# Ledger of designs, part 229: peptides against a protein of PDB entry 7AE7

Target 1, 321 residues: chain A of PDB entry 7AE7
Amino acid sequence: KVYKDLREFLEVLEQEGQLIRVKEEVNPEPDIAAAGRAAANLGKNQPAVFFEKIKGYKYSVVTNVHGSWQNHALMLGLDKNTSTKDQFYELNRRWDKFPVPPNVVKREAAPCKENVIDKDINLFEILPLYRINEQDGGFYISKASVVTADPEYPDDFNKLNVGTYRIQVKDRDRVGIQALAMHDIAVQLEKAEAENKPLPIAITIGNNPLVTFMASTPVGYNQNEYEFVGALQDGVPMDIVKSDLYDHLYVPAGSEVVLEGHIIPRVRTVEGPFGEFPGSYSGARLQCEVKIDRITHRTNPIFENLYLGIPWTEIDYLMAL

## One batch from the design tools (peptide; made by RFdiffusion4, then SolubleMPNN)

Design b2_p25_1_s4 (from b2_p25_1, 9 letters changed)
Fold by OpenDDE base, seed 1:
Structure b2_p25_1_s4 (fold): chain B 321 residues (1-321), chain A 25 residues (1-25)
Amino acid sequence: as target 1 above (321 residues)
Amino acid sequence: TAEEAIREAIKNSPKVEQDWEFLNK
């Protein structure tokens, strides 16, 4: 089984008994985090949790999508009871199929392009934002697949990077991003900042689960995560579409939300604290700032976000393979 | 059940008055 988008995966999770729908209206805080904690604390067969109604917001949230070995097996299109050993075997077998180039689809064929916001941008109108942890210094987007390129080689598709970074909402149209020196985005940003130029960026939310998985998996600087997604799909190419603002950036065709913008050169603003681990907050730090210039989104977009807590949580499963 | 555990967690969560003025700023 191959998935085009998050929605096809959520449908399979529900069919397999690995998704719980909360149909009653919840408070963004602390109900989403409380439910995510309860799901993680089941110890086995941890389901995704889908919140249909959130007080004060128009759209839905899903959490714990990658939150179990069963969900990982289903992500690979395997039986949900496939052993971790057999999942690793199959992952390694498929990894050797790299590269599998993606299909570039037309804008009109890409679900992420159904709606456009190019003025009066307000992230709170599109994303039901909440504090994940009680002591968080703000609202975080924690499962975004962030697309950037090498500014010296913008047309080199092998240098296109799709990564997962900690993103704090700073304003209606601004986010902070943690670009660590070990991340490919930091290399690309250094090149842009050397010339005092903005770095083009696309922050994609609610993707094909293998895109989210590969965005959290370290690869070589000259290796494209989309070509690994095709390998992990057992040789089936994934669908990508050109960004609206940049000819050299491509986003997953099925993304629920795409935030297009730029990293402001040589600007650093306070980000955090964030509860990455129970009882351990990464302190407030100076991080990069992104200006959001355009949003594209599916009709009734689903905000996929991470639950953080005591292992084993979704982040532990994403990093374990 | 998993569903019961999630419902109980939501029910027992601290219901604090939340300031959502940021949505209007």
Scores: peptide ipSAE 0.485, ipTM 0.767, DockQ to the pose 0.783
Fold by OpenDDE base, seed 3:
Structure b2_p25_1_s4 (fold): chain B 321 residues (1-321), chain A 25 residues (1-25)
Amino acid sequence: as target 1 above (321 residues)
Amino acid sequence: TAEEAIREAIKNSPKVEQDWEFLNK
C-alpha cells in the first residue's frame, strides 16, 4: 500500500489498532507528553496517539506516528507483524529503485494549498504548540521536513534537500533552526550567507510517513529525498507541488502545514535548551533564525510532532534503519 | 490495555499551568 498523505496513514494505523484516539480535551502540558511516554513505555506495538481536542487550540496533534516496528511495517505497506529483518530486507530492495522522480502536481490539486495565510502570521493559531519536555526553553517543532535548495544551483533538483532539524518557535512568525555543519542545509546556508542573501526555506509538517522517514535519513548532497520516497513506495512516484514563494522549492502536495520563509543571513540567536536526550539538555546555542512569510495548510491541519523520551522512542525507530 | 494505560497517564499527569503569555502577545 502507498499513502498519499499523513491522513491515509493514520487511517491505516487506526484500522490496524496502532493508533489511540483521545477524544477528551487535554491540556497541552503535560498531557501530550504523558500520553506519548505511556505509549512508548508499552515495550511493543507502541501506537500513535491522536489528540482531537487541545485546550487553548483549534487543531489536533498526533504523536508517536513512527513509534514502533509495527508502525514502521505499516509505513512500508507491509503486514504489521513483519519481522524487523524482513522490513530491512524490503527497504533495501526498494532502495535500489532510486531514483523514482516525483510527480509535480498543479497548485489546485495540492491539499496543502487549501488555505493561505500571508499576513498577520501567528504560528500559535495554526500549530498546537507545547513543551515536549518540562525544562525545554520553548516550543519545538521536532518532526518537520525542511526543504531547501543550493542557492548556486537552484534549478538542480538533485540538490534539493529535505531534512529534519530541531526548530524552536521564537515568535509568532519566527523560528530558530539548528543547522549543524554536517547537514546539507548548512552547506546551502553558507553559500547564501557568503553573498549576504536569505536562504529560501519551506518547513513542512504532517507528511506522508515515508517523507518524514527520508527527511530523517542521511543521503548524498546530490540525491533528492523525494526520489527515494518514490523508491520506498516500490516505484510509485510521490506527489509534490511548487512552493508559493519560490519557483525552485517543492513541497509534499499532501502536507498538513507548510511554513514558507527564509533564513535571515548572518543572524544568530540563542536557542534551547532542549531535552534531546533523557537527563541531558543541550545547552543554549546560537542558531539560525527563520522568518515565516507565508503559511499554506490543509483544512483542520494535524500537527504531527515527535515524542522524545528514554529510548526506545519514535526517534530511535526513525534512525534505526 | 494500551488505551487504558494512556488514559491513566493523562489522568494522573501533574497538571502544570501552561504559560499562555506567549499566546496572548
Scores: peptide ipSAE 0.497, ipTM 0.780, DockQ to the pose 0.844; fails the geometry check
Fold by OpenDDE base, seed 2:
Structure b2_p25_1_s4 (fold): chain B 321 residues (1-321), chain A 25 residues (1-25)
Amino acid sequence: as target 1 above (321 residues)
Amino acid sequence: TAEEAIREAIKNSPKVEQDWEFLNK
């Protein structure tokens, strides 16, 4: 089984008993985090949790999508009871199929282009934002697949990076991003900042589960994560579409939300604190700032966000393979 | 059940009054 988008995966999770749908209105805080914690604390067969109604918001949230070995098996299109060993074997077998180039679809064929916001941008109108931890310094987008390119080689598709980074919402149209020196985005940002130029960025939310997986998986700087997604789909290409603002950036065609913008060169603003682990907050730091210039989104977009808590959390499963 | 555990967690969560309107102003 190959998934075109998050929605196809959520349907399979629900069919397999690996998704709990909360139909009653919840408070963004602390109900989402409380539910995510309860799901993670089940110890095995941890389900995704889908919140249909969130007080004060128009759209839905889903958490813990990758939060179990069963969900990982299903992501690979395997039986949910496939052993971790067999999942690893199958993942490695498929990894050897790299590269599998993605299909570039037309704008009209991309679900992420159904709606456009190019003025009066307000992230709170599109994303049901909440604090994951009680003492978080703000709202976080913790499960985005962030697309950037090499400013020196913008047309080199092999240098197109799709990564997962900690993103704090700073304003209606601004986010802070944690670009650590070990991340490929930091190399690209350094090049842009050397010339005092903005770094083009697309922050994609609610993707095909293998896109999210690959964005969380370290690969070589000259390796495109989308070509690994095709490999992990056993040779079936994924669908990508050109970003609206940048000819050299491509986003998953099925993304729920795409935030297009730029990292402001040589600007650093306070980010955090963030509760990376229960009772452990990273101190506030000066981090990069992104201006959001355009949003594209599916009708009734689903905000996929990470649950963070005591291991084993979703992040541990994403990093374990 | 997993569903019961989730529902109980939501039910027992500390309810804080949140003013979300300021975020939309």
Scores: peptide ipSAE 0.496, ipTM 0.780, DockQ to the pose 0.757; fails the geometry check
Fold by OpenDDE base, seed 5:
Structure b2_p25_1_s4 (fold): chain B 321 residues (1-321), chain A 25 residues (1-25)
Amino acid sequence: as target 1 above (321 residues)
Amino acid sequence: TAEEAIREAIKNSPKVEQDWEFLNK
């Protein structure tokens, strides 16, 4: 089984008994985190948790999508009871199929282009933002697949980077991003900042589960994550579409939300704290700032976000394979 | 059940006031 988008995966999770649907209105805080914790604490068969109604918001939230070995098996299109060992063997077998080039679809064929916001941008109108941990210094987008390119080689598709980074909401149209020196985005940003130029960015939310997986998986600087997604789909190409603002940035065609903008050169603002681990807050640091210039989104977009807590949580499963 | 555990966790969650001032900035 291959998934075109998050929605197809959530349907399979629900069919397989690996998704709990909360139909009652919840408070963004602390109910989402409480439910995510309860799901993680089941010890086995940890389900995704889908919240249909969030108080004060229009749209839904899903958490813990990758939060179990069963969900990982299903992501690979395997039986949910496939052993971790067999999942690993299958992942390695498929990895060797790299590269599998993506299909570039027309704008009209891309679900992420159903709606456009290019003025009066307010992230809170599109994303049901909440604090993941009580002591978090703000709202985090913790499961985005962030697309950037090499500013010296913008047309080199092999240098297109799709990564997962900690993103704090700073304003209605601004986010902080943690670009660590070990990340490919930091190399690209350094090149842009050397010339005092903005770095083009697309922050994509609610993707095909293998896109999210590959965005969290380190690859070579000259390797495209989308070509690995095709490999992990056992040779089936994924669908991508050109961004609206930048000809050289491509986003997953099925993304629930795409935030297009730029990293402001040589600007650093306070980011954090964030509760990466219970009782351990990463200190507040000066981090990069992104201006959001355009949003595209599916109708009734689903905000996919991480649950974070004591291992094993979703992030541990994403990093364990 | 898993569903019951989730529902109970939501029900018993300590109500934290959201800083809605951030939403209005």
Scores: peptide ipSAE 0.504, ipTM 0.782, DockQ to the pose 0.871

Design b2_p25_2_s1
Fold by OpenDDE base, seed 5:
Structure b2_p25_2_s1 (fold): chain B 321 residues (1-321), chain A 25 residues (1-25)
Amino acid sequence: as target 1 above (321 residues)
Amino acid sequence: SEVDKLLKESKAPLNEELIEKIKAY
């Protein structure tokens, strides 16, 4: 099976017994992180956890979407009991189909464009933000697929980067982003900052699970992650749509939320700490700052966020293949 | 900031019933 969006994947997870639906109202803290941890601690067939109602927020959260080998098998459209070996074999077989170019859909056909916020931006009205770990220095968006382009070659689709980065919420319309020197975004930012220009950015949340997987998978600077998503869909193209603010940025058509904005040139602000691993916090560091200028979102958007906990974090599954 | 306000808010008690429901899955 191929998925157009997160919702189609969550439906399959639920049908396969790989999703716990929490219908009762929960507190953002500590319930989301504690429930995610309890699900991960089941040791076998670790399900996603979907929270329909969160106290103080309008919308839902889902976590642990990639949190098991069963969920990985289902992401690939395989039987949930497919061995890790056979998943790896199938992933490699499909990888050789690269490139599979995406379909560019019209704005009117893209679910991520159903609603627009272009004034009085408040991330807390759209995302049910919570601390993932008790000692986190703030609220994190930890499972976003971040879209940037080469500012010198904005029309080169092969240099369009879709990556996963640690994002801390700083204000209603500002986030910190960890752009490390090893990331393609850092190369693009360096070019923009050399000219004291903003770097255009689209932070996409709640995607087709293969988009999230590929955003967490290192590829070459001249390789487009969307063309790998099509390969991993066994040759079925994914759907993308042009961003609203930038002609050279394309986002997944099915994204639950798209934060469009810019990295502020030559500005660094304190980010962290963040509990990347149980008992291990990355220290506070000076990191880049993004101004959010526009939000597009699906009606009743689902906030997909990373589960972090024992014994394996969701990131371990995302990085294992 | 709104962030600072929310970070200063007291955490609720853990929902033990929710956790036991998940452990029983």
Scores: peptide ipSAE 0.447, ipTM 0.863, DockQ to the pose 0.795
Fold by OpenDDE base, seed 3:
Structure b2_p25_2_s1 (fold): chain B 321 residues (1-321), chain A 25 residues (1-25)
Amino acid sequence: as target 1 above (321 residues)
Amino acid sequence: SEVDKLLKESKAPLNEELIEKIKAY
């Protein structure tokens, strides 16, 4: 089984008994984080939790999408009871199919382009934002696949980076991003900042589960994560589309939300604290700031966000393979 | 800011029924 988008995967999770649908209205705090924690603490067969209605917001949230070995097996299109050993074997077998180039679809064929916001941008209107941890210094987008390119080689598709980074919402149209020196985005940002130029960025939310998996998996600087997604789909290409603002950035065609903008050169603002681990808050740091210039989104977009807690949580499953 | 306002207003009582429903899954 191959999934085109998050919605096809959520449908399979629900069919397999790996998704709890919450139909009643919830408070964004503490209900989302508390429910995610309760699901993670089941110890086995941890389901995704899908919240249809969130007080004060228009759209839905899903968490714990990658929250179990069963969900990981289903992501690979395997039986949910496939052993971790057999999942690893199959992952490695498929990895050898790299590269599998993606299909570039037309803008009109991409679900992520159904709606456009290019003025009066307000992230709170499109994303049901909440504190993941009780003492977080703000609202975080913790499961985005962030697309950037090498500013010296913008047309080199092999240098297109799709990564997962901690993103704090700073304002209606601004986010802080943690670009650590060990990440490919930091190399690209350094090149842009050397020239005092903005770094083009697309922050994609609610993707094909293998895109999210690959965005959390370190690859070589000259390797494209989308070509690994095709490999992990057993040789079936994924669908990508050009960003609206940048000809050199490609986003998953099925993304629920795409935030297009730029990292402001040589600007650093206070970000955090964030509870990366239970009872452990990363201190406030000076981090990069992104200006959001355009949003595209599916109709009734689903905000996929990470639950963070005591291992084994969703982040541990994403990094374990 | 809108962020500061939302951060102040965000604390509600825990939905214990929801949590027990998830624990029983």
Scores: peptide ipSAE 0.457, ipTM 0.854, DockQ to the pose 0.821
Fold by OpenDDE base, seed 1:
Structure b2_p25_2_s1 (fold): chain B 321 residues (1-321), chain A 25 residues (1-25)
Amino acid sequence: as target 1 above (321 residues)
Amino acid sequence: SEVDKLLKESKAPLNEELIEKIKAY
């Protein structure tokens, strides 16, 4: 089975008993993080948690989407009880199908383009933001698939990078992004900053689960994550669409929210702290800042965010494979 | 900033009923 978007995957999770739907209004803090922790502590079958109503916000949140071996099996379109060994075997078998080029769809065919915000941008109107950990220095977007390109080779599709980075909300239209030297985005940013140019960026939220998986999986600088998504879909191409602001950036057609903007050259602002692990905070750091210039989103967008808690985090599942 | 305002807002009490609902799943 192939999933075009997050919604198709959430439907399967719910059908398989791997999603808890919370219909009652919750407080963004502490309820979302506490509920995510409770779900992760259920033992062998950690479900996703879908919050339909969040006090002070218009839209929904889902967490713990990749937070179990069952959810991971379902992501691969396997039986939820498929052994970890067989999941790895199947993943490796499909990996060898790389490259599987994506389909470029028309703007009108892309669900992520249903709504546009190009003025008076306020992230808090679109995303039900909350502190994941009590001591977090701010609100984080933790499961975004961030799209950037090589500014020297913008037309080289093989250099298009789709990665997962720690993103702190700084203002209504600004986010800090953690671009570590080991990340392809850092190489691309260095090239842009050498010329004192902005780096074009698209921050995509709420994707089909294999996009999120591949964005969290290191690949070669000259390898496109979307071509691996097609491989992991057993040879079925994924659908991408051109970004609205940039001809060289392509986003998943089914993204719930797309934040289009630019990394401000040679600007660094304080980011953090963030509780990456229970009881351990990554210290405050000077990180680059993104200006959000345009938002596109699906009607009633779902904010997919990371669950962080004991004993086995969603990151651990994404990194274990 | 709006961020600063929201960060200064008092946390609500933990919804124990919600947590027990999840634990019973």
Scores: peptide ipSAE 0.420, ipTM 0.854, DockQ to the pose 0.799
Fold by OpenDDE base, seed 2:
Structure b2_p25_2_s1 (fold): chain B 321 residues (1-321), chain A 25 residues (1-25)
Amino acid sequence: as target 1 above (321 residues)
Amino acid sequence: SEVDKLLKESKAPLNEELIEKIKAY
C-alpha cells in the first residue's frame, strides 16, 4: 500500500489497532507529552496517539506516528507483524529503485493549498503548540520536513534538500532553526549569507510517513529525498507541488501545514534549552532565525510532532531503518 | 509575546484517566 498523505496513514494505523484516538478535550500540558510517554512505554505495538480536541486550540495533534516496528511495517505497506529483518530486506530492495522522480501536481490539486494565511501570521492559531519536555525553553516543532535549495543552483532539483531540524517557535511569525555544519542546509545557508541574502525555506508539517522518514535519513548533497520516497513506495512517484512564494521550492502535495519564509541572513538569536532525552538538555545557543511570510494548510490541519522520552523513542525508530 | 504568555501559564493537573486508558490499550 502507498500513502498520499498523513491522513491515509493514520486511517491504516487506526484500522490495524496502532492508533489511540482521544476524543475528550485534553490540556496541551502535561497531557500530550504524558500520553505520548505512556504509549511509548507499552513495550510492544506502541501506537500513535491522536488528540481530537486540545484546550485553547482549534486543531488536533498526533504523536508517536513512527513509534514502533509495527508502524514502520505499515509505513512500508507491509503486514504490521513483519519482522525487523524482513523490513530491512524490503527497504534495501526498494532503495535500488532510486531515483523515482516525483509527480509535480497543479496547485488546485494539492490539499496543502486549501487555505492561505498571508497577513497577521500567528503560528499559535494554526499549530497546537506545547512544551514536549518539562525544562524546554519554549515550544518546538520537532517533526518538520524542511525544504531548501542551493542558492547558486536553485533550479538543480538534485540539490533540493528535504531535512529534519530542531525548530523552536520564537514569536507568532518567527522560528529558530538549528542548522549544524554537517547538514546540507548549512552549506546552502553559508552561500546565501556570504552574499547577505535570505535563504528561501519551506517548513512542512504532517507529511506522508515516508517523507518524514527520508527527511530524517542522510543522503548525498546531489540526491533528492523525494526520489528516494518514490523508490521506497516500490516505484510509485510521490506528489509534490510548487511553493507559493518560490518557483524553485517544492513541497509534499499532502502536507497538513506549510510554513513558507526565509532565513534572515547573518542574524542569530537564542535557541533552547531543549530536552533531547529526559534529564539530557542541549543548552541555549545562538541559532538562525526564520521569518514566516506565508502559511498554506489543509482544512482542520493535524499537527504531527515527535514524542521525546526514554529510549526506545520515536527518533530511535526513525534512525534505525 | 504569545510565547512568553504561554510559558508563564501553570501546567494543569495530569489527566490520570487518560494515562490509564493508554496503559490498558
Scores: peptide ipSAE 0.401, ipTM 0.841, DockQ to the pose 0.785

